# Ledger of designs, part 282: peptides against a protein of PDB entry 6RGO

Target 1, 392 residues: chain A of PDB entry 6RGO
Amino acid sequence: MALKLLGFNQDATCFSVISSNKGVTIYNCDPFGKCFELEKSTSNDEELDFLVEMLFSTSLIAVVDKTIGASKRKKLKIVNTKRKATICELTFPHEIMDVIMNRKIICVVLKSDQIFVYDISCMKLLRTIDVRGEKLKSTSKFRNSEAVGDIGVRVSLSTDNNSILCYSSYSKSDKENAPLNDIVVFDALKCIQINVLPAVHQSNIVCIACSPDGMLMATASEKGTIIRVFKTIDTENDEPILVNEFRRGSRPSRISEMKFNHDNTLLACVGESDTIHIFALPVTTTEADANEDDTLQQSSHSLSSSINGLQYISKGLANRFGKIIVSKIPTQSQQRHVAYIKIPENAKYRIGFPKDTTNTIHICGEDGNYLVYSIPRNEVGPCTLVKSNTFD

## One batch from the design tools (peptide; made by RFdiffusion4, then SolubleMPNN)

Design b2_p23_6_s1 (from b2_p23_6, 13 letters changed)
Fold by OpenDDE base, seed 1:
Structure b2_p23_6_s1 (fold): chain B 392 residues (1-392), chain A 23 residues (1-23)
Amino acid sequence: as target 1 above (392 residues)
Amino acid sequence: SLPTFAKFDEKEYKELLEEVKKE
C-alpha cells in the first residue's frame, strides 16, 4: 500500500499516516499500536491527501481533506477521535496549506499567504496576519502565489504556553518577485510582533523549526545546504543574533522537517537525503553555574580542523547580509558533535523528540518503519537503534 | 472575507479541552 507520512504530534507520543486504502491512521509510539482511524469517505482511486494536527495525546484532532478536486480543501474540521465525530467545521476563503497548534493557539495558514490565529479555548479569532499586506512591507514587490510552485508562507509554533509563532515573510526588494526570506517572530497570545529577521537566506525559506520554549529558531532555504539557528526574542544592538550555522551537506537537497529536542541541546533535520542529521547546540550556560571548576582537559586535538572552516564563512556572511551580529560563537572547547541516522534512499521520513528522554529520537518512514534511536553524547557518529516496529 | 462556522459544538469542544489540562 502507498503510505504518506503526516508527522509526529508535539511530544512525539503519536504519529499520523495516510494509507491509500484505509484513510488517516494514528499510531501510539509507546506502547506501539494503532489508536485511531478515519475511514476513507470516497471509493475513488484518487490520491488521498490530508492535513492532520493532533493536540498532544488528546482525543482532539484538526483535519483538512486536501484530496485533489475536493471542495473540502478550505474546510478545517475538529474531530473527537473517541466519538469519531466532527464537533467544529470552519470554512476559509482560500485553500488551507498548514495547521499548527499548542495548548493555547491554533494557527491556520492559507494559500493566500494569510495566517489565522485562534484562541484554542473558544475558537475565537485573535488575529489575521496578511503576510503580503503587512504595512512594513507594503513598498515591497511580492510574488504571485500561483507562479512559484510549492513555495508559500512557512510557520512554526512553540509547544509551550508562550506560543511564539515564527513565520516566513517577503523581504524588501526592488525586484518584482521578492523572496520569502525574512522571518517574523510573533507573540500569538498578545498578538504582537516581537522581532523581524531580515534576509536570513538568499532564497525562499522552505523549513522553519521553533524550539519548544520559543527561544530558538532554525531555518533552511530551498538549497537545504545550510541551517541557521537564531535567537527569536533577544537582539544585540537591535540586530538578530545568529547562534549557530550548520552545514547539512555540499549538495542541494530539500529539507522537509527540523525539530529541536525539549532542552534545546539538539537539532534534528530530515529531507530528501539518505541521512537524518542531528546537530549539537551549545548549551547557553547562564553564567551562574560556571563556578564548578571541573577541569576536564580532555584532548582537544582532532576535530578542530573541520570546525575552523565554519568560522571563516561566518565573517564573510557578516559583510554580505548586513550586521547580523554573529554573537561570538563561543570558541569555547564544546566540540559540536554531529550524530546521524542512515535511511533508505527515496524514503520520506518524519522526526520527533520525546519529552522525557532528551537523547532519544523517534522516526517513522513511508516504508512502514517506526524506529527509536539513541543519540550519542559528545561524539561524532551513528545513532544506535533501540526499538523497531512496522505499520501498514 | 472572514472564516465561517458551519458547525460548532462548544460544549463537547470544551469537554475535549479538559483532556489537555491532565497532560
Scores: peptide ipSAE 0.532, ipTM 0.934, DockQ to the pose 0.834
Fold by OpenDDE base, seed 2:
Structure b2_p23_6_s1 (fold): chain B 392 residues (1-392), chain A 23 residues (1-23)
Amino acid sequence: as target 1 above (392 residues)
Amino acid sequence: SLPTFAKFDEKEYKELLEEVKKE
């Protein structure tokens, strides 16, 4: 059957898939099995397309039917999975492109480059963010540049209660085709902009991941060769703090998803390549415990350079003012451990990190594989397969 | 235009959200 992956929930306890014959199925990861099915409402051989966002392991899902006609593509349904009942139906002015949620907030992204922020407790609209309206204030020329193809506002929300929203915004360049290469950091609860990271890539941002606590953000452009990790809230002399720069590869390849693990020690990425990459992040030691003289001589194991094209790049970003964002990456040039998983080149995969095991990653493929891997922490190498299941 | 509610069972919605507070 043709499968389309919707992805994991926030804690990787469940994943969602579209089956061409059945509609939407939600699987539980442990114990592995079907926990919900949304039957196809139509007997038509139309290609099924849905957005489904699950609120952790609860019976609350947000659903958008993208399959049938422009009217349904504007409708957000909140469904109680235990009752198979639609309990809320919202109609938006434009097509829904994405829906993200945590325990406090629902964000709805529209094709109009608008983000609607809701209080989940009552479905009250807190804010409408108009990313195009911000561009209009900076550039006197509204080009009705219809978002050409896959170019649109990208969003990521922290899975904690702090509800840090990161979204891509248009650069303030007077160029008619200003790229979506700025990032805005937004407190979704207080409805305030916290930070703006200008020109974090040369091209449009196509993937964003916020850490669970909202303190870190990863970004990738259309080129997908470089991943950058920033602090979201903290600044140094009013400049963004670049924490990490990773090279995924030498060849351009789109990154479709990135995820942090629950302790912010790992960043995983997946996309059109045959490889899921897992990067080690420096442990953010709070400066307080720097007084313990524990000279743990972590043996400089010369990690053999044999992984073709995976490198940590200590390159300062030139900001818009030609200032190098001097990453005070302390010259702990410790070769960051990188792990990987090989996947089929033509299979789309999704990734999730379980809360209880910081060295484990869940992956699922449109090939019908659900796989659990153990991540090596002390060496660069392949992940070890721990569990495998199949789904249809 | 603002988003419009076509359906909202506020009672059932609040009851469903009590599951979220237990996680």
Scores: peptide ipSAE 0.521, ipTM 0.931, DockQ to the pose 0.847
Fold by OpenDDE base, seed 3:
Structure b2_p23_6_s1 (fold): chain B 392 residues (1-392), chain A 23 residues (1-23)
Amino acid sequence: as target 1 above (392 residues)
Amino acid sequence: SLPTFAKFDEKEYKELLEEVKKE
């Protein structure tokens, strides 16, 4: 059977899949089992495509039927999974490309490069963000090239109540083919733009992850060789907005998903490669907890010496050009993964971090495997398989 | 054009959102 992965929920307690024969199925991770099924409404052998966003472990899901030929690609449904009932239906002017949510906000991304921001408590529209801006409304040749179907606005939302929204934006070049290589940081609750990070990559951004607290953001371009981690907010200290640069590999490969763990100590990435990569982030010790545990300091000191090289280059360029965020970081300062998982070639995988176990990662594959791995602490190496289940 | 509601059960929707506050 052809499986298509939709992904994990915010805390990796559930994951969603499309089965060609069954429709949408949601699985619980622990105890492992089916918790919801949405049957296929049509007998046609059409390739099923859906968006499903689950609100944590609750009975609330957002569903979009994206199946080819379906008049439903513009319709968001909110479904009560316990009752199998549609409780809300919203019709948008354009096809829905993505839906993301937390406890406060729903964001709906359209093919028109518009983001609709809703207050989840009442489904009131707070803001429409037009990523193309007012000037490009006249030359709305939608990128109708089917071959470019993968280049659109990417979004990520913090899982916390601060509701920090990061999205890709077009560079200010007057060229009709401006790359989506800027990032906008947006407070979705206050409807205020916090920051703009220009030209964070040379090509279009294809993957964004926001940290659970909204303080960090990871980005990858179409090349997928380098992952960059940024602070979302300018600190009053002249600290570089670019915190980390990671090398996934030497060969170009698309990154489909990135996730931070719940304490911002790890960043995982998955995509078209045979390897899930896990990177260690430097723990920003706030000065308050400096008293007790001497033992963890020895491992952090070796990472801090490489960060000092990044700070020296950023201070010199920031003063002269205002917002050059990305100087040519020397290839020697690019950190490698600390851990990895080997996955089958051509199997698409999704990743999630459980809330209570910061050194555990959940993964699921279109091969029908749900796998739980332990991440090594003391050495660079493979993750250890702890639990496995199969689904169909 | 703004999005249009075809259906909205505001009562049942609010009852579901009370599940989110318990997590």
Scores: peptide ipSAE 0.529, ipTM 0.934, DockQ to the pose 0.832
Fold by OpenDDE base, seed 4:
Structure b2_p23_6_s1 (fold): chain B 392 residues (1-392), chain A 23 residues (1-23)
Amino acid sequence: as target 1 above (392 residues)
Amino acid sequence: SLPTFAKFDEKEYKELLEEVKKE
């Protein structure tokens, strides 16, 4: 059967899939099993396409039927899974490209490069973000609807209540074909732009991950060779803080998903390659007010990779004034993965980090495998398979 | 154009959101 992965929920307790014969199925991870099925509305042999966003392990899901016709692709349904009932139906002016939510916010991304931000508590529209801005409304010939490949506004939302929204934006280049290579950091609750990271890649950003706490974000371009991790809110002299630069590989390969673990110590990435890569992040010590006294020399072996001070002017990052954000990270000091998982070639996988086990990763494949891996902490190497299940 | 509500069961919606507060 052709399976299409929709992904894990926010805490990796559930994942959703499209089965060509059945429609949408949601699986619980532990105990493993089907928890919900949304039946196919049509008897036709049409390829099913859906967006499904689950709100944690609750009975609330957002569903967009993308299978048939421009009208359905504009409808967001909120469904009660226990009753199999549509409780809310919203029609948008354009096709829905993505839906993301946390306990406070629903974000709906449209093909028009608009983000609709809703208060989840009452489905009140808080903000419409127009990523093209008002000036481009007149001159944006809709990129011919056929040739609009997978390049659109990408979003990621913190899973916490702070509701930090990171989204890709067009660079301020007067070029009609400006790349989506800026990042905007937005407080979705207050509806305030917090930060703008200009030109974080040379090409369009195709993947963004926000940390659960909203303090970090990871970005990857169409090349997928370099992953950059930035602070979202904090700046150094009004310039963006690059925390890490990771090399996934030497060969171009699209990254489809990235996720932080719940303590911001790991970043995983998956895509078109035969390998899930897991990178270690430095522990961001929140500067809690260290009052003076207690001399507990806990020798935290911080893997302080001594960033020896070769200021390689990476030509890549331009600030608001066309100044290159000099990556303080030399191109030679690009960190490799600390762990990896081999996956079948051409199998699409999705990743999730469970809340309670910071060294565990959940993965699921269009091959019908749900796999739980343990991540090595002390050694660079393969992850260990802990549990496996199959689904159809 | 603004999004339009075709259906909204506000009562049932609020009851479902009480599940989110318990997690």
Scores: peptide ipSAE 0.537, ipTM 0.935, DockQ to the pose 0.846

Design b2_p23_6_s2 (from b2_p23_6, 12 letters changed)
Fold by OpenDDE base, seed 3:
Structure b2_p23_6_s2 (fold): chain B 392 residues (1-392), chain A 23 residues (1-23)
Amino acid sequence: as target 1 above (392 residues)
Amino acid sequence: ELPTFKKFDEEEYKKLLEEVKKE
């Protein structure tokens, strides 16, 4: 049977799949089993396509029927899974490309490069972000959305209540075909732009991950060779916004998903390659909790790789559009993975980090495997398989 | 053009959100 993976929820307690014969199925991870099924409404052998976003372990899901020929690609449904009832139905002016949510916010991304931000508590529209609108004042040519294939606005939302939204934006270059290589950081609750990171890659950004707390963001371009990690906010201490640069590989390969673990110590990535890569992040000690006396001498032999920090001179207040020079971190200072998982080359996988176990990763494949791996703590190497289940 | 509501059961939606706050 052809399976299509929709992914894990925010805490990796559930994952969603499309089965060609059944429709949408949601699985619980522990105990493993089906928790919801949305039956196929049509007997046609049409390839099913859906967006399904689940709100943590709750009975609230957002559903978009994206099936080709379906007049439903503009409709968002909020469904109660326990009651099997559609509570809310919204129709948008354009096709829905993505839906993301947390306990406060729903973001709906359209093919028009618009982001609609809703208060989840009442489904009130807080903001419409027009990612093209800043460019349209200079160049009247809408990119014909047909010619650009899979290149659209990418989004990621913090899973916490701070609701930090990171999205890709068009570079201000006078070129008609400006890449989606800028990042905007946005407070989705206050509807305020926090930061703009210009030209974080040379090509379009195709993958973004926000940390659970919204303090970090990871980006990958179409090349998928380098992953960059940024602070979302400027820190007072002139610290570089670029905190890490990871090398996934030497060969170009699309990254489809990245995720931080719940304590921001790990970043995982998956895509078209035979390997899930897991990178270690430096623990950002927020100075605030230094008061509790727990003398656990974790002899972290910090391999003090002397990051010769290129002092990015913060030029003063006035030029709001300062070129954040992404200096190429020398290839010698590019960190590799600390752990990996081998997967079949032709199987798409999705990743999730459970909340309660920071050194555990959940993965699921279009091959019908749900796998739980332990991440090695003290050595660079393969992850260990802890649990396996199959689904159809 | 603004998105249009075709259906919205506010009372059922509020009940669903009260379940979300307990998890």
Scores: peptide ipSAE 0.435, ipTM 0.918, DockQ to the pose 0.898
Fold by OpenDDE base, seed 2:
Structure b2_p23_6_s2 (fold): chain B 392 residues (1-392), chain A 23 residues (1-23)
Amino acid sequence: as target 1 above (392 residues)
Amino acid sequence: ELPTFKKFDEEEYKKLLEEVKKE
């Protein structure tokens, strides 16, 4: 049977799949098993396409039927999985491209480059963000060039209650085809723009990940060779802070998903390549706990890898061209993966980090494999398979 | 054009959210 992966929920306790024969199935990770099935509404041999966003381990899911020919691609359904009942049905003016949520907010991304931000507690519209309209206000000459192909606004939302929304926006370049290479950081609860990261890549951003706490953001372009990690809120001299620059590979390859672990120590990426890459992030020591005297001499041999080579390349080239965040990180100091998982080249995989175990990763494939890996802590190498299950 | 509600059971939705707050 053809499987299509929808992904893991926010805490990697569940994952969703489309089965060409059954419709949508949600699996629980531990204990492994089916926890919900949404049957096909149609007997047609049409290729099923759905968006399904699950709110953690709860009975609340958002569902969009994206099947071709279905007049439902503009409809968001909120479903109670325990009751198998549609509680809410919203119709949007345009096709729904993405749906993301946390315990406070639902964001709905449309093909029109609009983001609708809802209060989950009452389904009240808090904000409409018009990414295309913001472009038109900045550049009087933008024709409605339809985004060619699969290039659209990308979004990521923090899984915490702070509800930090990161989205791709059009650069202020006078070019008719301005790339989606800016990032906006938005407080979805207060409905305020917090930060703007201009020109974080040379080409369109195709993947964004926000950290669970909303303090970090990872970005990848269509090229998928470099991943950049930024602070979301903090700025230095009104400039965005680049924390890390990772090299996934030398060859172009699309990244489909990135995720941080729950303590912001790891970033994983997956896509069209045969390899899931896991990168280590520097532990942000919050300066706060320096005061308490507790003498526990545990000789954590911090491998102080001498990454002290953050040569602040000088202020000089901040001239007339739009402030490209020129990576102040020399191309030679681009960090590689610390861990990896080999996957079949033709199988699409999704990734998730469980909340309780910061050194494990959950993965699932369109090949019908659900796999749990242990991530090596103190060495560069392959992850170790801990558990495996199959699904159909 | 604004999104339109075709179906919204506010009472059932409130009950669902009360269940979600306990998990």
Scores: peptide ipSAE 0.434, ipTM 0.918, DockQ to the pose 0.883
Fold by OpenDDE base, seed 5:
Structure b2_p23_6_s2 (fold): chain B 392 residues (1-392), chain A 23 residues (1-23)
Amino acid sequence: as target 1 above (392 residues)
Amino acid sequence: ELPTFKKFDEEEYKKLLEEVKKE
């Protein structure tokens, strides 16, 4: 049976899958088991496609039936899992591409490059964000959506109540084919644009992750060779702060998902490669008061390589064409992974970080494996498998 | 065009959100 992974919830306590025979199934991670099943509404042997966004471990889910031929691709359903009941049904003007939520807001991404921001408490529309902007509406040449592959607006939302929304935007280039290589940082509660990070990659952004607190953002392009981490809110001299540049690999490979752990110390990425990569973020030592005098002795030269956070002030070389290109960190200073997980070739995996164990990662595969790994702290190497379960 | 509500049980939705606030 073909399984299709939908992903983990915000705290990796649950994950959702599509089973060809059953429809949508939600699994609890600990104790491992089925906690909810949404039956297939149609008897047709059509390949099932769904969006399912969970709200943590709660009985609230958002569901979109994306099955081919289904008149439901424009319909968002809010479902109570305990009652198996649709409470709310919204119909959008265009196909729903993504749905993300936290305890405060729901964001709905459309194929029209629009983001609808809702107050979850009352399902009131707070904002419609038009990512194409008014100038690109006149070039109403719908990019023939068939030939330009999965290039659409990407979004990520902080899991906290600050509700920081990061989304990919079109560069201000007068070219009809502007890439989706800008990032906008948006306060989804206040409906205010906080920041704009111009041209963070040379090509379209295909993956974004916001940190749980919304203070960091990771980006990857269609090349998937370099991951960049930025501060979301802070700027230096009106320029975006590049915190890290990570090298996933030398060969192009699509990144499908990235996630921060709950304390912003780790960034994981997964995609079409045989390897999940885990990167260590520099601990921003808050300058804790250097006052405590504790004299303790000299001995072991632990090469704490002070990763001098070279604040690469990306001197935005304003090239003559007004494109701020984020200065590439020299390939020699690009950090590699600190840990990795090998996964089967051609198996799609999803990742999640549990809240209570910052050095643990949950993964699940379309091969029917749910796996829990321990991440090494002090050594570069493979993660250790702690628990395994299978699902159908 | 704006999104349209086809179904919205506001009372059931409020009850669901009261459960969400307890977690």
Scores: peptide ipSAE 0.452, ipTM 0.924, DockQ to the pose 0.899
Fold by OpenDDE base, seed 1:
Structure b2_p23_6_s2 (fold): chain B 392 residues (1-392), chain A 23 residues (1-23)
Amino acid sequence: as target 1 above (392 residues)
Amino acid sequence: ELPTFKKFDEEEYKKLLEEVKKE
């Protein structure tokens, strides 16, 4: 049976899949089992496509039927899973590309490069962000809407109540074909732009992750070789703060998803490669706890040489791409451990971090595997498989 | 052009959100 992964919810307690025979199925992670099914409404042998966004472990889901030929691609449904009932149905002027939510807001991304921000408590429209319109105000040149292909506005939302929205925007270049390589940071509750990170990559941004608290953001371009982590709100001399730069690999490979863990100590990425990568983030010790003389014996082993190479590349890029102030990663910064999980070639996987166990990752595959891994923190190496389940 | 509501059960939606606030 062909499975298509929709992904985990915000706290990785559930994940959603499309089954060609059944429609949308939602699984609970612990105890593992099927918790909801949305039956296929059409007898046609058409490839099913859906957006499904859950509100944590609740009975509230947002659903978009994206199946080809369906006049439903413009319709957002809010469904009560306990009642199997559609409570709300919204029709948009354009095809829905993405839906994200937290306890405060719903964001709906359209093929028109518009983001509709709603108050979840009453479904009141708070803001329409026109990413093309903002470009037009800055450059006075109309871009024809036919950006051929899978390149559109990308979004990520903090899972907390601060509701920090990060989205990709067009560079201020006079070129008709300006890339989607700027990031805007937006307070979705107050409807205020907080920050703009210009030209964070050379090519279009295809993946964004916001941290749960909204303080960090990770970005990847179409090349998928470099992941950059920025502060969202904080600036240094009115310039964006680059916290981390990670190399996923030397070969181009699309990154489909990135996620932070709940304490901002880990960043995971998955995509078209045979490997899920997990990067350690430096713990921003607030200056207050620096008084405990915890003599962490620096085992001085030879990973120092690879870190110096990354600093040299960052200085060369900073000079070419404007004042991305690479905050001097203190040379005393904890060794950046990298963990990994090997996955089958050509299997699409999705990732999630559970709230209660910051050193655990949930993954699920279109191969029908749900897997729980323990992440090594003190060494570079493979993750350890803790639990496995299968689904259909 | 603004999105249009075809269906909205506001009372059922409020009840669903009251369940969400308990989590």
Scores: peptide ipSAE 0.437, ipTM 0.919, DockQ to the pose 0.894

